# Ledger of designs, part 79: peptides against a protein of PDB entry 6FRK

Target 1, 411 residues: chain A of PDB entry 6FRK
Amino acid sequence: NEEVLNAMLKEVCTALLEADVNIKLVKQLRENVKSAIDLEEMASGLNKRKMIQHAVFKELVKLVDPGVKAWTPTKGKQNVIMFVGLQGSGKTTTCSKLAYYYQRKGWKTCLICADTFRAGAFDQLKQNATKARIPFYGSYTEMDPVIIASEGVEKFKNENFEIIIVDTSGRHKQEDSLFEEMLQVANAIQPDNIVYVMDASIGQACEAQAKAFKDKVDVASVIVTKLDGHAKGGGALSAVAATKSPIIFIGTGEHIDDFEPFKTQPFISKLLGMGDIEGLIDKVNELKLDDNEALIEKLKHGQFTLRDMYEQFQNIMKMGPFSQILGMIPGFGTDFMSKGNEQESMARLKKLMTIMDSMNDQELDSTDGAKVFSKQPGRIQRVARGSGVSTRDVQELLTQYTKFAQMVKKM

## One batch from the design tools (peptide; made by RFdiffusion4, then SolubleMPNN)

Design b2_p13_6_s4 (from b2_p13_6, 6 letters changed)
Fold by OpenDDE base, seed 3:
Structure b2_p13_6_s4 (fold): chain B 411 residues (1-411), chain A 13 residues (1-13)
Amino acid sequence: as target 1 above (411 residues)
Amino acid sequence: LVLLRKLLEELSE
């Protein structure tokens, strides 16, 4: 039994290392899991695999909990949030995402560009802020980030802004001069929260990077970016361990809306490849897909039309990046959709919808759409011509529809 | 949601 446990733990440890979990954390987790597993309970015929998975899950949940309550802004107060992080971490984009998040929640939000090091930093921030209709401050002439940050914070305090986000300079490497600048800015503006932005894709470098920031500035919150990519998110555990600060948000893509509050359980579930059914439910509920009730009722009756399929494709399109949705489905690992495959999948869905846009109501509302087309092949040619596709593409759509309709009938 | 999941599973194949 101990040999079997050790073998299974070795596999888990390997998988965690492949998920960019730091080797020290993996070792600690291994010992904690060993101590938490009662070998006698394992002997009683319980599914040893499930027991180990549950123990691993519990220990990973502890690793993302620093035991410190996340800072939250106070309504009706001026909350200064300073962002720190390396260049390329997604810091500037994340500032805009956070600003947009709070603005959508009814907070009076603004952005300050205190990045004087990067050419075009202010223009980039201005572009993002303008698109989101977020007030912004910065300078084209002032080179001291302390002056810009101080003036911007004072301005927006005087204008009674509730959320004042300060973006700072990022460098390509950890340099003492960067940390000194960050400290000077922090001392000048006295932020209520310092947010460290970390790129999840840096893998094993996450610990060293996060530690270097925490050792120089009072990081109180972490935001992890690029969790839509090949990054398995294990670096986030390293960031929490090193900063002793909670993850408050995650960046899940390139769009301004690809930003969500951090949830421990869904994150660990995703890290383990278990999927996030709860997050999928939440995301579907947030979309207020009112028409889902009528669809669910039809589906219960084993009815599925081409129109019903079209509506489902519209719903998928509204849910955002297909890779994120797939990553929420158990069994679809993080590697299932490369960024290239997402665009291709969305383009494929859009193509299918375009074909259906050339169908008539009789074809769309038929309980056996494929049979309607099979009985009158001239319909295929009409739809193909109308949508600018081949007759083969229409046949492929009908084949997919038939597969879906068969699945619905088995439900 | 179960259907959406199944649809997504089939779209991924």
Scores: peptide ipSAE 0.022, ipTM 0.556, DockQ to the pose 0.064
Fold by OpenDDE base, seed 4:
Structure b2_p13_6_s4 (fold): chain B 411 residues (1-411), chain A 13 residues (1-13)
Amino acid sequence: as target 1 above (411 residues)
Amino acid sequence: LVLLRKLLEELSE
């Protein structure tokens, strides 16, 4: 039993290391899991795999909980949020995402560009802010980030902004000059929250980077970026361990909407390859997708039409990047859709929908759409001509529909 | 959601 446990723990440890979890944390987790597993309960014929999975899940949940309550902005107050992090961490993009998130929630939000080091930093922020209709401040002439930050914060305080986000200079390396600049900015503006932005893709370097920032700056919150379908979540654990600060948000793509509040349970579930059912439900609910109850009721009766399939494709398209949706489904590994395959998959869905747009109501609403087309082959030719596709493409769609309809009948 | 998952599963195959 101990050998089996050790073998399973070795596999878990390997998977966690492959997910960029810090080696020290993996070792600690292994010992904590061993101590939490009652070997006597394992002997009683309980599903050893489920027990280990549950123990691992619990210990991972503890690793992402620093035991410190996340800072939250106060409504009707002026909340100054300072961003810190390396260049390439997605800091500037994340400032815009956070600003947009609060703006969509009805907060009076603004952005300040205090990055004087990077040429075009202000232009980039201005472009992002303008697209999102977020008020912004910066300078093309002032080189002191302390002056820009102070003036911007004062301006937006006087204008009764509730969320004042300050983007600071990043560097490619941890430099003492950067930390001194960050401290000077922090002292001048007295932020209510200092957010460290970390790129999850840096892997094992996450711990050292996060520690270096925490040792120099009073980091109170963490945002992890580049948690796209292929991103390894293990760096997030390292960031929490090093900063002793909660993860408040995650960046899940390049779009301004690819930003969500951090949820421990879904995140750990996804990290373990269990999928993110809760996040999928939340995304579906946010889309205000039409009353899926009527569809669910039809599906329970084994009824599935081409229109029902079309509506599901519309729902998939509304959910955004297909890779993100797939990454929320249990059993779909991160490798299933490379970024290149996403555009192709969306183009394929759009093509299928375009074919269905050339179908009539009788064809779309038939409980046996494939049989309608098989009985009257002239319908296939009409739809093919109407949609500008081959008769083969229409037949492939009908074959796919038939597969889906068979799956629904097995439900 | 269950159908969406199944549809996505079949689209990924």
Scores: peptide ipSAE 0.021, ipTM 0.531, DockQ to the pose 0.089
Fold by OpenDDE base, seed 2:
Structure b2_p13_6_s4 (fold): chain B 411 residues (1-411), chain A 13 residues (1-13)
Amino acid sequence: as target 1 above (411 residues)
Amino acid sequence: LVLLRKLLEELSE
């Protein structure tokens, strides 16, 4: 039994290391899991695999919980949020994402560019802020980030802004000059929260980077970026362990909406390849997708039309990046999450919808759409001509519809 | 959601 446990733990440890979990954390997790598993209970015929999985899950949940309550902004107050992190961490993009997140929630939000080191930093921030209609401050001429940050914070305080986000300079490496600048800015503006932005794609370097920032700056919150299908997210555990600070948000793409509040359970489930069903449910609910009750009722009766399929494709397109949705579904491997596959998948859906736009109501609302087309092949040719596709493309759509309709009948 | 999942599964194949 101990040999079996050790073999399974070795497999889990290998998978966690492959997920960019720090080797020290993996060792600690292995010890904690071994201590949490009663070997006597394992002898009683319980599903050893499920028990180990549950123990691993529980210990991973503890690793992402620093035991410290996350800072939250106070409504009607002026909340100064300072961002720190390396260049290329997604810090500047994340500032805009956070600003947009609060703006959409009805907070009076603004952005300050205190990055004087990077040429075009202010132009980039201005471009992002303008696209999102977020007020911004910065300078093309002032080279002291302390002056820019102080003036910007004062300005927006006087204008009664509630969320004042300060983007700071980054460097490609941890440099003493960077930390000195960050400390000077922090001392001048007295931020209510300091957010460390970390790129999850740097893998095993996450611990050392997060530690370097925590040792120099009073990091109170962490945002992990590039948690796209390529980043396995294990670096987030290292960030929490090193900073002893909660992850408050995650960046899941390049779009301004590719930003979500951090949830421990879904994150660990995704890290373990279990998917994120809860996040999928939440995302579907947030879309206020039209009265799914009528669709659910049709589905219960085994009725599925081409129109129902069209509406589902519209819903999928509204959910945002297809790769993110697939990554929330258990059993979809990381290979489907490539950016190339996302654009292709969305283009495929759009093509299918364009074919259906050339169908008539009789075709769309038939409970057996494939049979309508099979009985009158001239309909296929009409739809093909109307949508600018081949008759084969229409037949492929009907084949997909038939597969979906068969799946619905089995539900 | 179950349907959406199944539809996505079939679209991924």
Scores: peptide ipSAE 0.022, ipTM 0.560, DockQ to the pose 0.088
Fold by OpenDDE base, seed 5:
Structure b2_p13_6_s4 (fold): chain B 411 residues (1-411), chain A 13 residues (1-13)
Amino acid sequence: as target 1 above (411 residues)
Amino acid sequence: LVLLRKLLEELSE
């Protein structure tokens, strides 16, 4: 029994190390899991595999919980949020994502570029902010980031902005001058929250980096970026351990919408390769897909129309990047959809929808849409001409519809 | 959710 336990723990430890979890945290987790199991085995003849899985999950949840409540902005107040992090961490992009997140929630949000070191930093921020219709401040002439940050914060405070995000200079390495500059900016603007932005791909280096930032400035929040298909996110655990600060958001891609509140359970589930079932449920619930009681009832009766399929494609498109949705489904590995495959899959969906846009209500609302087209082949030709596609493309759509309708009948 | 998963599976093939 002890040999089996040790073998299973070794596999878990290997998987966590392959997920970029710090070796010290993996060792600690192993000892904590072992101690928890030894106590539970003494109490109950439970299924050892389930017990180990539960113990591992529970200890990972503890590793991402710093025991500190995440800072939240106060409505109707001026909340200054300062961003810190290395160059290439995705800090500037994350500032725009956070600003857009709050703007979509009805917060009066603005951006300040206090990065005077990087040529084109202000232009990049301005471009991102303009695309998102977010007010911004910066200078092409002022070289002191303290002056820019102070003037920008004062301006937006006077204009009654609720969320004031300050982007700072990043460096390629830990430089004392960078930390001094960050401290000077922090002292000048007195931020309500300091956010450390970390790239998930830096793996084992994240602990030392996160600690270096925490030792110089009062980091209170962490945002982990590049949690797309390549980064398993184990570095996030090290950032929490080093900063003693909660992860508040994650960046899941390059789009401005590829940004979500951090959730512990989904993150740990994904880290363990169990998929993000909870996050998928939450995204489905956020889309109010359940409000289609009529669709759910039809599906329960084995009814599925081309219109129902069209509505499902619209829902998929509303969920965001297809790669992220697939990455939330258990059994779809992170490598299943390269970035190239995502655009292709979305283009395929859009093409299918364009074909269906050329269908009439009789075709869309038929309980056997494929039979309607098979009985009257002239419909295929009409739809093909209307959508600018081949008759083969329409037949392929009808074949896919038939597969889906058969799946619904088996549900 | 099950239907969405199946739809996504078929679209990924």
Scores: peptide ipSAE 0.024, ipTM 0.573, DockQ to the pose 0.065

Design b2_p13_7_s1 (from b2_p13_7, 6 letters changed)
Fold by OpenDDE base, seed 5:
Structure b2_p13_7_s1 (fold): chain B 411 residues (1-411), chain A 13 residues (1-13)
Amino acid sequence: as target 1 above (411 residues)
Amino acid sequence: MLELFEHLIKLKE
């Protein structure tokens, strides 16, 4: 029993290391999981795998919880949010994403570019801000980030902005001069929150990087970026451990809306390859998919039509970026989060819907649509011609439908 | 798609 536990824990530890979880945290987790698992209860024939998974899940949840309440902006107050992080962390993009997030929530938001070090930093921020219709401040001539930050904060305070986001210089390396500049900016503007932006793809370097920022500036929040890539997000645990600060948001892509509030349970579920069931539930609920009581009732009776499948494809398409939805489903690895796979998946859904648009009501509303087509092969040829596809494409759709309908009959 | 649909169905249960 202990050998089996040790073998399973070794597999979990390997998977966590492959997920960029810091080796120290993985060791600590292994010890904590071993201590939390009653070996006697495991001997009694309980599902050892489920127990280990649950223990691992609980310990990962603890690693993501710094025990500190996340800062939240106060409505009607002028909230100054300073961003810090290395160049290439996605900091500047994340400033725009956060500003856009709050703007969509009805906050008066603005952006300040206090990055004087990078040529074109202000142009990049201005382009992002203009696309999102977010007010911005910066200078092409002022080289002191303290002056720019102070003037920008004062301006937007006087204009009664509620969310004032200050982007700072990011360097390629942790240089003392960068940290002193960040400290001078922080001292001048007195931010209500300092947000450390971290790239999840830097893996094992996350701890040292996050610590270096926390040791120099009072980081109070973390945002993790590039969780749409091959980064399984294990670096986020290192950031929390090093900064002792909560993750408040995650960046899940390159689009301005590829930004979401951090949720512990979904994140850990995804990290373990269990999928983001909770985030999928929330997205399903946000779509009011519950209003289809008629579908739920049909499903309960094992009834599933081609029309019901069409409606579900419409619902899936309404959920937004299909990559984000797929990345929430257990067993859809991070590779399904690639932009190429999203467009291809959406194009595939659209193609399937176009095939179904060429079906008649008798075909769509049949409780055995596949049998209707099998009995009269001329229907396949009609639908294929009507939708501009091959008869094979129609047969592939009917094969998929049959798999769904068989699944629904087993529910 | 099948797994997505399976999951969407399970979320409605």
Scores: peptide ipSAE 0.014, ipTM 0.382, DockQ to the pose 0.146
Fold by OpenDDE base, seed 1:
Structure b2_p13_7_s1 (fold): chain B 411 residues (1-411), chain A 13 residues (1-13)
Amino acid sequence: as target 1 above (411 residues)
Amino acid sequence: MLELFEHLIKLKE
């Protein structure tokens, strides 16, 4: 029994290391899991795999909990949020994502560019802010980040902004000059929260980086970026351990909407390859598809049209990269996350939508669209000609639709 | 895609 446990724990430890979990944390987790598993219960014929998985899950949940409550902005107050992190961490993009997140929630939000080190930093922030319709401040002439940050914070305080986000300079390395600059900015603006932005793709370097920032600046929150890539997010555990600060948000892609509040359970589930069903539900629900209630109501009545299928394809395309969505579904292994399969899947959806764009309202709105086409085969030939596809491609679409409509009728 | 849709449909149940 102990040998079997040790073998299974070795596989789990390997998978956690492949997920960029720090080797020290993996060792500690292994010992904690061993102490938490009742070997007598394992002898009684309980599913050993489920027991180990539950023990691992429970210990990982503890590793992402710093025991400190996350800072939250106060409504009707001026909340100054300072961002810190290395160059290339996604810090500037994350400032815009956080500003947009609060703006969509009805907060009066603004952005300040105090990055004087990077050429074009202010233009990049201005471009992102303008696209999102977020007020911004910065300078093309002022080189002191303390002056820019102070003037920007004062301006937006006087204008009664509720969320004032300050983007600071990054560096390629941990340089003393960076930390001195960050400390001077922090002392001048007196932020209510300091957010460390970490790139999940740096793997085992996450601990050393997070520690270096925490040792110099009072980091109170962590945001983890690039969780859409090859990074399984194990570096997030290292960031929490080193900063003793909660993860408040995660960046899940390049789009401004590829940003979500951190949820412990879904994150650990995804890290273990169990899928993120909850995050998929939330992402499906955050798509305020005003049409989702009408669709859910139709689905409850066993009704599903080709138009309903078209709208669902549009919705899937709006959810962002298919790789992210598929990586949230249990049983879609890491091999499905190849960028090649995403472009092919999107091209296939676009092809199906183009076929449906050649259908008429009678065909699209029929509760038995396949029967409409089967009764009048000339419709298939019309749609095929209109969309520039074969009659076989239209028949394949109708076959897929029929499978969905049959599933919906069984609900 | 079919499995994704089946999953999305099941998530709305």
Scores: peptide ipSAE 0.011, ipTM 0.372, DockQ to the pose 0.152
Fold by OpenDDE base, seed 3:
Structure b2_p13_7_s1 (fold): chain B 411 residues (1-411), chain A 13 residues (1-13)
Amino acid sequence: as target 1 above (411 residues)
Amino acid sequence: MLELFEHLIKLKE
């Protein structure tokens, strides 16, 4: 029994190390799991695998809980949120994502660029802010980030903004001059929250980086970025351990909407390769797919039309990048869709939708759409001409639809 | 894609 436990724990530890979990945390987790598992209960014929998985899950949940309540903005107040982090962490992009998140929730949000070190920082922030219709402040002439931050915060406080996000300079290295600048900015603007932005892809460096920021500035929140890549997010555990601060949001892509509130259970489930079924359900529910009840009823009756397929493609496109959705499905590793394959997959979906846009209601609403086209091949040629595609592309779509419709009929 | 639909269907059962 102990040998079996040790073998299973070795596999789990290997998987956690491959997920960029810090080696110290993995060792500690192994000891905690061993201490939490009753070997006598394991002898009694309980599902040893489920017991170990549950113990591992429980200990990982503890590792992402700093025991500190996450800061939340107060409605009707001016909440100053200062961002800190290295260059390339996704800090500037994350400022825009957070501002957009609060704006979509009906908060009066603004952005301040206090990065005077990076050439074009203000232009980048301005571009992002303008695209999102978020008010912004910065200077092309002022070189002191303290002055820019102070003036911007004062301006937006006077204009009764509720969420005032300050983007600071990020350098390539942990430099004392960066930390002193961050401290001076923090002292001048007196932020209600300091957010450390960390790139999940830095793996074992997450602990040392996060600690260096926490030792210099009062980091109260963490945002983890680039969780759409090969990074399974194990670095997030290191950030929490080092900062003793909760993860408040995660960045899950390059788009402004590739940003979500951190949820412990789904995140740990994903880290273990269990999938994020709850996050998928939540995303499906957030889309107000009321139209999906009608689809589900049709699916239960073995009915599936080309229109139903079109609506599902629209829903997939609304759920965001296909890689994120697949990464929420158990057994679909993050590697299933490389970033190149995601854009290609979205382009493929858009192409399929464009083909269906050239179909008529009789073709779209037929419970046997493929048979409608097979009986009248002239329809394929019409749709191909209407959508600017080959007859082969239309036949490939119909072949895919037929596979789906056959599966739905077997349900 | 097919597996995704199967999963979305199973999530509502």
Scores: peptide ipSAE 0.011, ipTM 0.393, DockQ to the pose 0.154
Fold by OpenDDE base, seed 4:
Structure b2_p13_7_s1 (fold): chain B 411 residues (1-411), chain A 13 residues (1-13)
Amino acid sequence: as target 1 above (411 residues)
Amino acid sequence: MLELFEHLIKLKE
């Protein structure tokens, strides 16, 4: 039993290292998992794999929880949020994403560009802010980030802005001059929250970078970017461990909408290759799709109709970019995330819905829709003609439905 | 979709 445990833990440790989890955290997790697993319970014939997976999941959840409650802005107050992080971390883009997130939630939000070091930083922020209709402040002539930050914060405080986001200079390397500048800005504007933005794609460097920022500035929150790429997110664990600060948001692409509140369980599930099903469910629930409870209840009873499938396709189409949804589905690799495949995938869903729009209520509401069509093949021809598709396309839809309905019956 | 739901099933087990 101990040899089997050690072998399985070795595979898990390898997978976590390949997911950019820091070697110290992987070692700690290994020992914690060993201590949490009752070897006697493993002897009793319980699924050893499920027990280890559950123990690993629990320990990863603990690694993402710094034991500190995330800072949240106060409605009707002036909340100053200072962003810090290296150049190329996605900091400037993330400022715009966070501003847009709060604006969409009905907060009076603005952006300040205190990046005087990078040529065109203000133009980039202005472009992003203008596109999102977010008020912005910055200078083309002022070289002191403290002056820009102070003036911008004062301006937006006087205008009763609720969320005041300050983007600072990012450098390519940790330089003492950068940290001094960040401290001067922080002292001048007295931010309510300091957000460290980290690129997940930097892998094993995440710990050292996050630590260097935390050792110099009072980082209270972390945002992890570039989780849409090959970055498995293991660096996020390193950032939490080093900063002792919660991850508050994640960046999941290049678009301003490719930004979501951090959720521990979905993130760990995705990290383990278990897919982001909880995040999908939560995104579906956030869309106030009233029928989700009714669907979950039907699924619990092993009932699934073509109408239920149609409603799910509508729900998927409402969730936004199909690439994000597919990227949440296990086994739909990065190839489905290509912008070219998104339009084709959406066109395919629309085609399937158009086929179902040509079905009658008896066909849609049947608990065995495939059997309704198999008993009366003339229905397939009617639906094919009504939707302008081949009988083969209708049969393919019915085959997909049948496979799905069979799985739901096994739940 | 099928794989999503297979995975939903596996997460509930």
Scores: peptide ipSAE 0.010, ipTM 0.371, DockQ to the pose 0.135

